# Peptides against a protein of PDB entry 5CWW: the designs that were tried, part 11

Target 1, 194 residues: chain A of PDB entry 5CWW
Amino acid sequence: VPKLQGPFDFDLNPEDEQDDEVELKDIYVIGEKPRVADLMRGEEEELEMMKEDQHNGLSLNIICLLSTSGQVKICLDIDGVEAQWLPPRSKNKRLFAPPPEPPSLLTFQTFDTLKPAEVTPDGWPMFSEDATSPYSFYVTHPAGITYISLTPWVFRLESELQSDSEAGTEFRIDLLAKGQGSERDRIFTQTRTQ

## One batch from the design tools (peptide; aimed at target 1 Q109 F111 L114 R184)

Design b1_p12_4 (made by RFdiffusion4)
Pose (drawn by RFdiffusion4):
Structure b1_p12_4 (pose): chain A 174 residues (1-35, 56-194), chain P 12 residues (1-12)
Amino acid sequence: VPKLQGPFDFDLNPEDEQDDEVELKDIYVIGEKPRNGLSLNIICLLSTSGQVKICLDIDGVEAQWLPPRSKNKRLFAPPPEPPSLLTFQTFDTLKPAEVTPDGWPMFSEDATSPYSFYVTHPAGITYISLTPWVFRLESELQSDSEAGTEFRIDLLAKGQGSERDRIFTQTRTQ
Amino acid sequence: SFEAHVDRTAPD
């Protein structure tokens, strides 16, 4: 039995989130690829409101177990800092009028790319993609350049990143 | 510095 890791702290998490934004209904994880795609796990979170949050596993989740009984507790040991994810982007997929209080939106994988996926909700269906943004970040991580890292990263963070488009809308039908 | 992208606008 491995150690339960969490609750993960969301670094740079949006402040003043509503109840239907904090409440989660689905989770979709794009695993890191071997060193084609991003060498980081991407944790996607779907709220009741249809809000989608894209998080990056900067620290890297790895194998962990609770300590053996052989280990003696030390008083002057530091408290274990909670595990962390970096909140890269957060965006709505539903208008306020489309949000149902007990809605169950769902993630679906795209057959052609793990960096694209769908959100399904009684209000409609939405296509989402993280490309090419995830490729640009990976190229910078593999950069052969001596300098310019902070400069290039600033442009990438200013990039709009993921793209989203509604492909279907259900009208007056719950 | 880095800030998370936050968008409150849904697709049309």

Design b1_p12_4_s1 (made by RFdiffusion4, then SolubleMPNN; from b1_p12_4 with A4T H5R D12E)
Fold by OpenDDE base, seed 3:
Structure b1_p12_4_s1 (fold): chain B 194 residues (1-194), chain A 12 residues (1-12)
Amino acid sequence: as target 1 above (194 residues)
Amino acid sequence: SFETRVDRTAPE
């Protein structure tokens, strides 16, 4: 049973309280790819074929937030990773798992999809999936459509998360966040016929 | 405090 993860306590850094009430209009969630290796204990051959073609997706959930202004925040559920690295609890200790703390979301990247002149008070930007890639999506607004791809960093992030060194994971993620950002391409702009 | 730099550049 997929546990409904919620409510997300957005530890929105209280410093973000000073900027204009970012009215969120839409949320897009990219679920973690299951570790195929853990699911397919029996079929080694299918596992090898899946390893080659599956660009192993990110083992973290990605939560994308879209504001009325067309600003996108890309958040990572880092606590989900730590929970997965916890060795499978030995069956016998009824250690009451503390109630799962609400996942702490790390804002990985924030960017605009609209020019200031394109922002309208009644604008309702929306996410839509890209059927060709789980790590690509569109932001649709009356002013235009923006293609977004997380592929420039997702695979690098996964490689870092798969490293046996738990130490410095946060630091490495910070370095990735400062590196190459998400691809953004305006694929359509609505010409205002004056 | 991860100061995530907001990229306010809209794609052209």
Scores: peptide ipSAE 0.397, ipTM 0.886, DockQ to the pose 0.580
OpenDDE base, seeds 1, 2, 4, 5: peptide ipSAE 0.397, 0.395, 0.395, 0.393; ipTM 0.887, 0.885, 0.885, 0.886

Design b1_p12_4_s2 (made by RFdiffusion4, then SolubleMPNN; from b1_p12_4, 4 letters changed)
Fold by OpenDDE base, seed 2:
Structure b1_p12_4_s2 (fold): chain B 194 residues (1-194), chain A 12 residues (1-12)
Amino acid sequence: as target 1 above (194 residues)
Amino acid sequence: SFTTRVDRTAPA
């Protein structure tokens, strides 16, 4: 039986997020880069080519959260949240280990996709994938469609995570978070027929 | 800990 997971702790939540319960409408997960090394056991030449391909995705899971207002929150799974299953009913009264600390998500970026005038209380924005890129997706709302790409920072972040220098990693990640954000393009706007 | 800023600029 799957174990119910959550709540998640959000690290680096914007101070200005008023405790107004951001009503989440959708979640989009971008899985971590497949460990190609495990899949290509025996093809050393292709492994080297794939290591050289700078288009290798992020080694962390990305969790995108979408609110009713069209706000997108990009979170990084730094702890490696895996599917948890209820322990088998072993009869042994193992002392309740202290509940594991809730998994933490690092809020990397937060941005709007809608203008204030486009926000509706009954709005139901949704994510959809981009078949051409694992790090691009769309937000569809009755007011319009927004294209989003994480490519401006994902590869830089991966390069940082793969660096042997543990010193200053947190600082460099902070610089990345404050640097070039995700690409956002409104590809369609629905004209209100007055 | 770094704080992330909310970018409230809607794409044009």
Scores: peptide ipSAE 0.301, ipTM 0.851, DockQ to the pose 0.677
OpenDDE base, seeds 1, 3, 4, 5: peptide ipSAE 0.297, 0.296, 0.293, 0.301; ipTM 0.849, 0.848, 0.846, 0.851

Design b1_p12_4_s3 (made by RFdiffusion4, then SolubleMPNN; from b1_p12_4, 4 letters changed)
Fold by OpenDDE base, seed 1:
Structure b1_p12_4_s3 (fold): chain B 194 residues (1-194), chain A 12 residues (1-12)
Amino acid sequence: as target 1 above (194 residues)
Amino acid sequence: SFKQRVDRTAPA
C-alpha cells in the first residue's frame, strides 16, 4: 500500500506570497532521467553513443507548482523523494524511530505567467506537457497560453551536479538560479470581447 | 537568507 507523502518543506521559498500565489491549482512533475550507465549495463557500444548525446536530462526530479494567480514555482528534489510504501507488518515492535524529517524541495525559480489584470479569483490555470521536450510545458489559463522552457538552465545545472568538484556546488547552483531564468513566451492571448 | 526574487514580469 502506498504511503501518503508530505508535507514537503520548501527551501528558499519567497517570503512575501499573496494568498492567490499560495493557493495551488496544479502540479507538474518532470522525472529525473535514468542514468544511462544503469540502463545500459551490458551494452557498451550503445552506451558510448548515448553518452555523447549531451542531452542527458537533469538527474533530479523537478516539481512545478502552479497557483491561482498563474505563478509558477520550479522546485528541485535535491533529496531524491522516492515512492514510499507502508512497511510490511513485521511482528517485531520496531522501536519508534523518530519520524523521518519531512522531505525538502528547493525552490529554484518563481515567475508569473499572467499579468495582474488577467488574474481572476476563480482562475484555474493548468499545466500541459510539450511533446517535443520533457523540459518544456504550457500553462493554460482563460486569459491565454504561456509556453515555458527550462532548457536555458537545466543542462547547466546537470553539468554542475555531475562535476567531480563537490566544493562550491551549492554556490554555483545559487548562481544558476540567479542567472538566466526559464524561457517564457505568451503564445496565445484571449481577446476580451468587449 | 537570500530571498529568491520572484520574476513578476509577465511574458509579452
Scores: peptide ipSAE 0.395, ipTM 0.882, DockQ to the pose 0.622
OpenDDE base, seeds 2, 3, 4, 5: peptide ipSAE 0.394, 0.391, 0.389, 0.389; ipTM 0.883, 0.882, 0.880, 0.881; seed 5 fails the geometry check

Design b1_p12_4_s4 (made by RFdiffusion4, then SolubleMPNN; from b1_p12_4, 5 letters changed)
Fold by OpenDDE base, seed 2:
Structure b1_p12_4_s4 (fold): chain B 194 residues (1-194), chain A 12 residues (1-12)
Amino acid sequence: as target 1 above (194 residues)
Amino acid sequence: SFQTRVDKTAPA
C-alpha cells in the first residue's frame, strides 16, 4: 500500500507567503536525468557521446507548483523523494523510530504568469508539457497561455552539482537562484469580447 | 537564510 507522503517542508519560501493562503491547482514534475550509465552498460561509445552532450538534464527532480492566481513555484528535490510504501506488517514491536524528517523541497524560483486583472476566483490554471524540451512547459489559464523554460539555469545548476568542489556550493547555488530566472513568454492572450 | 523573491512581473 502506498504511504501518504507529505507535508513537504519548503526551504527558502518567501516570508510573506503563508502556505495556508496559496491554493494549489496543479503540480508538474520534471524527473531527474536518467542515469544513462546504468542503462548503457556495454555501449561505451554512446556513453561518451551522452557525457559530451551539454544538454544533459538536471540530476535533481524539479517540482513545479501552480496556484489559482497563476503563480508558479519551482522547487528542487534535494533529498531525492522516493515513493514510500507502508512497512510490511512484521509482527515485531519495533520501537517507533522517530518519524523520518519530512522531505525538504528547495524553493528555487517563484513567479507570476497572470496579471492581477486576469486572476479570477474560479480560475483553473493547468500545466502542460512541451514535447520538444523536458525543461519547458506551458501554463494554460482562461486568460491566456504562458510558455516557461527552465533552460537558462538548469544546465548551470547541473554543472555546479557535478563540480568536485564542495566548498562554496551553497553560495554558488544562491547566486544562480538570484541570477537569470526562467524564461516566461505569453504566447496567447484571450481577448475579452466585451 | 537565502529567501527567493517572488517575481510579480507579468510576462509580456
Scores: peptide ipSAE 0.261, ipTM 0.842, DockQ to the pose 0.665
OpenDDE base, seeds 1, 3, 4, 5: peptide ipSAE 0.254, 0.254, 0.253, 0.259; ipTM 0.838, 0.838, 0.837, 0.840

Design b1_p12_5 (made by RFdiffusion4)
Pose (drawn by RFdiffusion4):
Structure b1_p12_5 (pose): chain A 174 residues (1-35, 56-194), chain P 12 residues (1-12)
Amino acid sequence: VPKLQGPFDFDLNPEDEQDDEVELKDIYVIGEKPRNGLSLNIICLLSTSGQVKICLDIDGVEAQWLPPRSKNKRLFAPPPEPPSLLTFQTFDTLKPAEVTPDGWPMFSEDATSPYSFYVTHPAGITYISLTPWVFRLESELQSDSEAGTEFRIDLLAKGQGSERDRIFTQTRTQ
Amino acid sequence: SLHLKSRVEKLS
C-alpha cells in the first residue's frame, strides 16, 4: 500500500472560487512521456460548474510509502509540506445560465492525441487541446541554448496556451 | 525554475 499523497495544494490557484467551482466532478491526467509530448504530468480538473483547471506536476509525483516502525520520530524535524501542483490555466466551458446545480460534466479522451480531450455536459460538448503549447514548453525544457530561458518562458506564459471550442449545444432540453 | 503565470477565463 503506497502512501496517500495529498490533498495537493494548487499553487497560483484562482482566489474567491465559488462552491460549484471548488466542487470537482471529474479528473483527467495526461501522464509524462519518456524523454512525443510533455515530460510532465498534466492534471485536468472538471468542476460542477464546468470550470476546467489545467495543472502541471512540476515537482513530479513519485513512489512513496509511509515510514517503517523502525523509524524514531524526531521532535526537531520540520513539518511535512503538502504536495503541490502548479495551476497553469483555468477556464469556464459553460455560461452561467447553463450551469446546473447538480450537473455531472465528464472528460473524454481524444483518439488522435492525449493532449486533446472533450467535456460533455447536458448543456453541450466542448473540444479542448493543449497543443501546441505543451510542445513549446517541452522544447524549452530540452533547450540547447545557453541563455534566454527567462525571456522565452515569459512569452510562453503570455501565450494563450490551450484552445477550446464548443462543437454542440443542447437547447431547452435538460 | 519555471516562471509560468496562471490565467483565469470566464464566460458571459

Design b1_p12_5_s1 (made by RFdiffusion4, then SolubleMPNN; from b1_p12_5, 5 letters changed)
Fold by OpenDDE base, seed 4:
Structure b1_p12_5_s1 (fold): chain B 194 residues (1-194), chain A 12 residues (1-12)
Amino acid sequence: as target 1 above (194 residues)
Amino acid sequence: KLNLKSKVFKLE
């Protein structure tokens, strides 16, 4: 039986964000790239897709959170939150393992998809996937549609994660977080017929 | 613990 996971701890929320005001409307998860070893056991089609993906995807899950205001938070699953299953109710003594520490998500980037004037109290933005790229998606809102791509940083982050040198990794990741954000392009704007 | 400061990107 799948167990309910959460709550998640969010690390590194922007200081300016009042957590109390953020009503989440949607969640979009970009799963970690399958390990090559796992791919070798998988369907040949997945292997071909990964070979064609000249770009090694991120080894971390990405959790995108979307608020009513159209704000997107890009969170990284540093702890590797895996689907947890309740141990089968086998008769054996439930070793009360201390509840695992709640998984933490690292808020890597936060950005708006709506202008202040486009934000409505009843707004219900939603995520939708980009079938052409696993690291790209759309945010749809009555005011418009925004294309988002994580590609400007995701591959660089992966390179850091795969680096054997622990030295300076934190600094470089910090630079990535402070650097160019995700690609954000408003592809459609609903003209208010005045 | 990565002490990353998240950057907020606002739309102008």
Scores: peptide ipSAE 0.046, ipTM 0.694, DockQ to the pose 0.580
OpenDDE base, seeds 1, 2, 3, 5: peptide ipSAE 0.044, 0.043, 0.035, 0.045; ipTM 0.693, 0.691, 0.686, 0.696

Design b1_p12_5_s2 (made by RFdiffusion4, then SolubleMPNN; from b1_p12_5, 6 letters changed)
Fold by OpenDDE base, seed 3:
Structure b1_p12_5_s2 (fold): chain B 194 residues (1-194), chain A 12 residues (1-12)
Amino acid sequence: as target 1 above (194 residues)
Amino acid sequence: SLRLQSKRFKLP
């Protein structure tokens, strides 16, 4: 039986602690790239070809959160939240394992998909996948549809995570977060017929 | 903990 996980601590910037309760309407999860090395035990040639592809995706899970206002939060699972199963009812597991610390999610980016005039209190924006890329998706709202792509930073972040040099990695990741954000394109706008 | 400052992007 899968174990219910949570609560998750969001390492929100302390400046965001003052932001009113963001009502979330949807969640979209982009799973980490499969550890092909663990799956392809015995196919060294295919493994080398897959390692050479600089576009193999991110080794971290990405959690996208969508608010009523059309705000998107892109969160990274740095701690590596793994699926947990309830331990089998074996009598001998020490009852006193301290509860695991709740995994922390890092808020990497926050951006809006709606203009202030498009926000409605009863708005129910939703995520939908892009069949062409795991790192692209759509936000659908009655006011319009916004295409989002994480590709501008995902592969650069992966390159930093795979670097053997721990020196300066934190600084370079911070520069990525402050640099070019996710691609956003409003592909459809609903004309309010007055 | 990597305290990445969340970048707020405003719509143009």
Scores: peptide ipSAE 0.007, ipTM 0.482, DockQ to the pose 0.488
OpenDDE base, seeds 1, 2, 4, 5: peptide ipSAE 0.007, 0.006, 0.007, 0.006; ipTM 0.487, 0.474, 0.484, 0.478

Design b1_p12_5_s3 (made by RFdiffusion4, then SolubleMPNN; from b1_p12_5, 7 letters changed)
Fold by OpenDDE base, seed 4:
Structure b1_p12_5_s3 (fold): chain B 194 residues (1-194), chain A 12 residues (1-12)
Amino acid sequence: as target 1 above (194 residues)
Amino acid sequence: KLNLQSRRFRLP
């Protein structure tokens, strides 16, 4: 039986002072891609050739959250939230294991897809996939459609996660978070005929 | 595997 997971703690960017109770309307999940190294455990020679395929996706799940206002939060599943099943009725409930700390999601980026004048109280923006890229998607709202791509940073982040040296990785990830954000392009705008 | 869990990345 699948276990209900959550609540998730969101490590919000502290600069997102908008403690505004963001009413979430949609969630889009980009599942982790298996590391070539994990798939090829035992075929070391092929592993070296496939390491050059820089286009292996991120080994972390990405959770995109969409608010009524058209705000997108890009969250990283650092904890590696796996599908959990209810433990079999094995009698040894270690009664005293502290409840596992709730998994945390790291908010990597926050950005708007709507202008303030386009926001409506009854707005229900939605995600949709891009069939051409696993790391690109659309936000659809009655006011318009916004294309989003995570490709500017995803592969760089993966390279850091695959690095043998942890030295400076935190700094480089912080630079990625502050640097080139996700690509965002308004591909359609609904003209209100006044 | 960078256990990023232990690192509170304070995104500034």
Scores: peptide ipSAE 0.017, ipTM 0.586, DockQ to the pose 0.093
OpenDDE base, seeds 1, 2, 3, 5: peptide ipSAE 0.017, 0.018, 0.016, 0.017; ipTM 0.554, 0.594, 0.562, 0.581; seeds 1, 2, 5 fail the geometry check

Design b1_p12_5_s4 (made by RFdiffusion4, then SolubleMPNN; from b1_p12_5, 7 letters changed)
Fold by OpenDDE base, seed 4:
Parts: sequence; C-alpha cells; structure tokens
Structure b1_p12_5_s4 (fold): chain B 194 residues (1-194), chain A 12 residues (1-12)
Amino acid sequence: as target 1 above (194 residues)
Amino acid sequence: SLRLQSKRFRLP
C-alpha cells in the first residue's frame, strides 16, 4: 500500500509569504533522470552513447503545483523525496523515533497561466503531459490551454549540479533562476460565447 | 503574445 506523504514545507521567497492561501488543484511530478548506469548494467556500449546525450535531464525531481487561479509553482526536490510504501505491519512501533522533518521543496519559479479576467472561483485547472518531452506539459483550464516547457533551464541547472566546482554554484544557480524562465505559450483560448 | 507575469523566487 502506498504511504501517504506530506505535508511538504515550501521554501518560498519571503516576498511571496504575503500571497493568500493558494488553493492547489493539481500536482505534476517530473521524476529525476533515470540512473542509466543502474538500469543498463551489462550494456556498457549503449551506456556510453546515452551518457554522451547532453539531454539526459535533471538529477532532481521537479514538482509542479497548480492553483485555482492558474498559478504554477515549479519546485525542486533537493532532499530527494522517494515513493514510500507502508512497511509490513512489524509490531515494533518505534514509539520514540522523532517525527521525520518534513521534506522541503525549493520554489524555483512561479508564473500565471491565466489572466485575472479568466480566473473563476469554480475553475479547476489541470496538468497534462507532453508525450514529446518529459520537461514539457500543458495546463488546461476552461478559459484555455497553456503549453509550458522547462527545457530553457533544466539542462543548464543539471550542468551546474554536476560541476566539480562547488565554488560559485549557488551564485550560478541563482543566475539561472533569475535568467531565462520556463517557456509559456497559450495554444488555445476559449471564446466566450456571449 | 501575452507576457504572463512571472514571479521568480530567490534560491535561499
């Protein structure tokens, strides 16, 4: 049986602490790149070809959060949250293990997919995958459909995470966060039939 | 192209 996980703490920018209770409507998770080395044990030649592919993806899980207002938060899982299963009913309640610290998510980017005039109280925006890219997806709302791609920064972030030089990594990641954001394109807009 | 406002969070 899957274990219910959460709550998650969000490392939000203090400037956004003033944003009202964001009612979340959907969650989209992009898993970390597969450990090709672990999956291809015994296929060394194919492993080398796949390692040369600069597009292997991010070594961190990405958690996308979608609010009723169509706001998307892109969060990075720095702590490495894994899917957990309920342990078999071993009778030993370790009564005294301190509650595990809630996992934290780093909010990398926040953006809107709706105009203020498109937001409805009963709106239920949803994520959907893009079959052509693991780092692209759609947000569907009654007002329209928005395409989102994380590709402008994901691979650059991965290169920084894999750099042997710890010096200045934080600064470079901050520059990436401030630099080119996710691509957003409104591919469909519902015309209000008056 | 509607430039949807993006708020970027600072990395801690």
Scores: peptide ipSAE 0.009, ipTM 0.435, DockQ to the pose 0.090
OpenDDE base, seeds 1, 2, 3, 5: peptide ipSAE 0.007, 0.007, 0.008, 0.008; ipTM 0.513, 0.511, 0.495, 0.517

Design b1_p12_6 (made by RFdiffusion4)
Pose (drawn by RFdiffusion4):
Formats: sequence, structure tokens, C-alpha cells
Structure b1_p12_6 (pose): chain A 174 residues (1-35, 56-194), chain P 12 residues (1-12)
Amino acid sequence: VPKLQGPFDFDLNPEDEQDDEVELKDIYVIGEKPRNGLSLNIICLLSTSGQVKICLDIDGVEAQWLPPRSKNKRLFAPPPEPPSLLTFQTFDTLKPAEVTPDGWPMFSEDATSPYSFYVTHPAGITYISLTPWVFRLESELQSDSEAGTEFRIDLLAKGQGSERDRIFTQTRTQ
Amino acid sequence: DELREQRNHFTL
């Protein structure tokens, strides 16, 4: 039995989130690819409100177990800092009028690319893609350049990143 | 109504 890791702290998490934004209904993870895509896990979170949050696993989740009984507890040991994820982007997929209080939006994988996926909700269906943004970040991680890292990263963070488009809307039908 | 969005800055 491996150690239960969490609750993960969301670095740069949006402040003053509403109840239906904090409450989660689905989770979709795009695993890191071997060193074609991003060498990082991408953790996608879907709230009751239909809010989607794209998180990056900067630290890297790895194999962990609780300590053996052989280990003696040290008093002057530092407290274990909680595990962390980097909140890259957060966006709505529903208008406020489309949010149902007990709605169960769902993730779905795209057959052609793991970096594209769908959100389904009684209000409608939404296509989402993380490309080419995830490729641009991977190229910078593999960059052969001696310098310019902070400069190039600043442009990428200023980039709009993921793209999202509604493909279907259900009207007056719950 | 418009949809909300937030993006964050980061470094390597």
C-alpha cells in the first residue's frame, strides 16, 4: 500500500472561489510522456459549476510509502510540507445561468490527442485543447540555448495557452 | 454573459 499523497496544495490557486467552484465533480490526468508531448503530468479538475482548472505537476509525483516502524521519530525534524501542484489556468465552460446546483459535468478523452479533451454537461458540450502550448513549454524544457530562459518563459505564460470552443448547446431541456 | 478566465505566470 503506497502512501496517500495529499491533499495537494494548489499554488497560485484563484482566490475567493465559490462553493460550486471548489466542489469537484471530475478529474482527468494527462501523464508525463517519456523524453510526443509534455514531460510533466497535467492534472485537469472539473468543478460543479463547470469550471476547469489546468494544473502542472512541477515537483513530480513519485513512488512513496509511509515509514517503517524501525524509524525513530525525531522532535527537531521539520513538519512535512504538503504536496503541491501549480495552477496554470482556470476557466469557466458554463455561463452562470447554465450552472445547475447538483450538476455532474464529465471529462472525456479525445481519440486523436491526449492533450485535447471534452467537457459534457446537460447545458452542452465543450472541446478543450492544451496544444500547441504544451509543446512550446516542452521545447523550452529541452532548450539548447545558453540564455533567454526567463524571457521566453514570460512570453509563454503571457500566451493564452489552452483553447476552448463550445460545439453543442442544449436549449430549455434539462 | 461572459466566461471567466484566469491565467498565471510562472518560471522554470

Design b1_p12_6_s1 (made by RFdiffusion4, then SolubleMPNN; from b1_p12_6, 4 letters changed)
Fold by OpenDDE base, seed 1:
Structure b1_p12_6_s1 (fold): chain B 194 residues (1-194), chain A 12 residues (1-12)
Amino acid sequence: as target 1 above (194 residues)
Amino acid sequence: AELRERRNSFRL
């Protein structure tokens, strides 16, 4: 039986994000690149070919959160949240290991897809995949459709995560976060027929 | 009105 996971702690939420109770409406998960080394433990030749494809995705899961107001929060799963299973009911009173620390999500970027005048109480924004890229998606709302791409930063972040130099990694990642963010383009706007 | 964008500082 799958274990219910959460709550998630949001690390580095800017202190100035007042916990405006952002009512989440949808979640979109971009899975980490397959650990080809773990899957291909028998085919070393195919492993080398897949390593050379410079377009290998991020080694972290990306969790996109969408609010009723059309706010998107892009979070990184640094701790590697894996699917947890309920342990079999073994009667052994093993001393409660302290509850594992709740998994933390690192907020990379937060942005709006709707103008304040487009936000409606009955608005239900939804994510939709882009069939052409695993790092691109759409936010659909009655007011319009917004294209989002993580490609401006995701591959640069992966390059930093793969760097053997632990020294200055934090600083370089901070520079990436402050650098070019996600692409956001409003591809369709609903004409209000008066 | 411009769409709001917030970027966080990363500390790993």
Scores: peptide ipSAE 0.153, ipTM 0.808, DockQ to the pose 0.718
OpenDDE base, seeds 2, 3, 4, 5: peptide ipSAE 0.159, 0.152, 0.162, 0.162; ipTM 0.813, 0.811, 0.810, 0.806; seeds 2, 3, 4, 5 fail the geometry check

Design b1_p12_6_s2 (made by RFdiffusion4, then SolubleMPNN; from b1_p12_6, 4 letters changed)
Fold by OpenDDE base, seed 1:
Parts: C-alpha cells; structure tokens; sequence
Structure b1_p12_6_s2 (fold): chain B 194 residues (1-194), chain A 12 residues (1-12)
C-alpha cells in the first residue's frame, strides 16, 4: 500500500512569505529523468548512447502548483522524494529513529497566468500536458489558455547539477534562478460575449 | 498590465 507523504516544507524567499494562503486547485508533476545507470544495469552499450543525449531532462522532480487565481508555482524536489510504501507489519521493535525531516520543496519561480480582471471565485484552472515536450504544459481557465515551458532553464540547471565542481555551484544556481525563467504565452483568450 | 512574475533566489 502506498504511504501518504507530506506535509512538504516549502523553501520560500522571505518576499514570498507574504503571499496569502492561496487556494490550490491543481498539481502537475514532471518526474525526474530516470536514472539510466540504475535501470540499464547490464546494457553498457545502450547506456553510453543515452548519456550522450544532453537534452534528456532534469534529475530532480518538478512540482507545479496552480491556484484558483491562476498563479503557478514551480517547485523543485531537492531531497529526491521517493514513493514510500507502508512497511510490512514486522513485529520487530523498530528503534525509534527520529521521524525523517519533512521533505523540502524549493520554489524556483512563481508567476500569474490570469490578469486580476480574469480571476473569478468559481474559476477552475487546470494543468494539461504538452504532447510535444515533457517540460511544457498548458494552464486552461475559462478566460483563456496559457502555454508554459520550463525549457529555458531546466537543461541549464541539469548541467549545473551534473558539474563535478562543487566550488561556486550555489552561486551559479542562484544566477540561473535570476536568469531567464519559464516561458509563458497566452495562446487563447476567451472573448466575453457582451 | 503585464502578468506578475517572481523569481526566487535560493541556496541548494
């Protein structure tokens, strides 16, 4: 039986601590790039071919959160939250290991998909996948449809995560976060029939 | 009006 996981701690900048408790309506998870080395144990030739594809994605899970107001939060799973299973009812006294620290999500970016005048109390924004890219998706709301792409930064982040140089990694990642963010494009706007 | 965007600075 799968174990319910959470709560998650959100590592937010102090500037984001002032965001009122935004009612979440939807969640979209982009799974980490599979550990090809762990999956392909025994197929060394296929492993080399898959390593050469520098565009295979991020080694972290991405969690996208969508509010009623059409605000999107892009969060990174730094701790590598794995699916937990309920342990079998073994009678043995598990030494009370302290409860594992709650997994932390790093908020990479927050942005709006709706204008204030488009926000409605009965709004139901939803995520949907883009069939052409694992790092692109749509936010659909009655007021319009917004295309989102994480491709401007996701591959650069992966390159930093895979760098052998521990020196200056924090600084480079901070620069990346301040650099080009997610692409967003309003592809459709519903005309209010007057 | 331009849609609001916020980018976080963070330490890993």
Amino acid sequence: as target 1 above (194 residues)
Amino acid sequence: SELRERRNSFSL
Scores: peptide ipSAE 0.105, ipTM 0.787, DockQ to the pose 0.674
OpenDDE base, seeds 2, 3, 4, 5: peptide ipSAE 0.119, 0.058, 0.110, 0.104; ipTM 0.802, 0.701, 0.783, 0.783; seeds 2, 4, 5 fail the geometry check

Design b1_p12_6_s3 (made by RFdiffusion4, then SolubleMPNN; from b1_p12_6, 4 letters changed)
Fold by OpenDDE base, seed 5:
Structure b1_p12_6_s3 (fold): chain B 194 residues (1-194), chain A 12 residues (1-12)
Amino acid sequence: as target 1 above (194 residues)
Amino acid sequence: AELREIRNSFSL
């Protein structure tokens, strides 16, 4: 039987007093790229094609959260949330190992997709995938459609994660977070006919 | 109005 996971802790969430009241409406998950070591057990021919695409994806899962107000939070799964199974009902009282620490999600970026005047109490924003890119998606709301792309930073982050030097990794990730953020383009706006 | 962006500072 699969184990229910959560709660998740949100690390480095911006101290915005308004964020404590954020009603989430949708979640979008971008899975990690397959590990080269797991691919080496398969056909050698597919491994060469994946090496030629210079844009190998991120080795971390990305969790996107969408609020009623059209705010998007981009979170990184640093700890690697693995699928957990309920332990078999073994009658042996194995000493309760301390509960595993809750998995932490790193909030990498937060941004709005709606203007304050477009936010409505009955608004229901939703995610949808971009079939052309695993790191791009759409936010659809009655007021309009916004295209989002994580490509400005995701490949740079992967290059840092693959670096053998643990020293200064934190500092370099901080520089990436302060650098060029996600692309945001309003592709459609609903005209209210008066 | 420009869309708000909140950037986190990763001081671990």
Scores: peptide ipSAE 0.234, ipTM 0.831, DockQ to the pose 0.552
OpenDDE base, seeds 1, 2, 3, 4: peptide ipSAE 0.227, 0.228, 0.102, 0.232; ipTM 0.830, 0.830, 0.731, 0.829

Design b1_p12_6_s4 (made by RFdiffusion4, then SolubleMPNN; from b1_p12_6, 4 letters changed)
Fold by OpenDDE base, seed 4:
Structure b1_p12_6_s4 (fold): chain B 194 residues (1-194), chain A 12 residues (1-12)
Amino acid sequence: as target 1 above (194 residues)
Amino acid sequence: SELREIRNSFRL
């Protein structure tokens, strides 16, 4: 039986200014790409060629959260949260293990997909995938559709995660965090016929 | 190690 996971702590989560920003309506998960190294155990030459393909996705899970207000939070799973199953009824409750610390998600970016005038109390924005890219998706709301792409940063972040040199990683990651965020484009706006 | 450094770098 699958185990319900959570709560999750959100590291660097901005303070929600509005009650509507607290209410999540949808979740979109971009799973980590399997490490080519783990798949190609024994084919080192093909592994090197595939590592040079800068189009290998992020080795971290990405958790996208969508609020009623149309706010998107992009979170990184740096702890490596795996699917958990309820243990078979094995009697050894280690009665005295402190509860594991809740897993944390790192809030990488927060942004709005709706204008304040487009937000509705009964709004239910939804994610949808982009069939052409695992790191792109849409937010659909009655007011409009917004395209989002994580490609501006995801591959650069992966390059840092795969770097054998920790030297300057902190600086480069700080530049990623402060630099160009996710691409966001309003591809459709519903005209309110007054 | 790197993931913890990444977490720490985002907190700066």
Scores: peptide ipSAE 0.022, ipTM 0.651, DockQ to the pose 0.064
OpenDDE base, seeds 1, 2, 3, 5: peptide ipSAE 0.019, 0.013, 0.016, 0.018; ipTM 0.639, 0.591, 0.607, 0.626

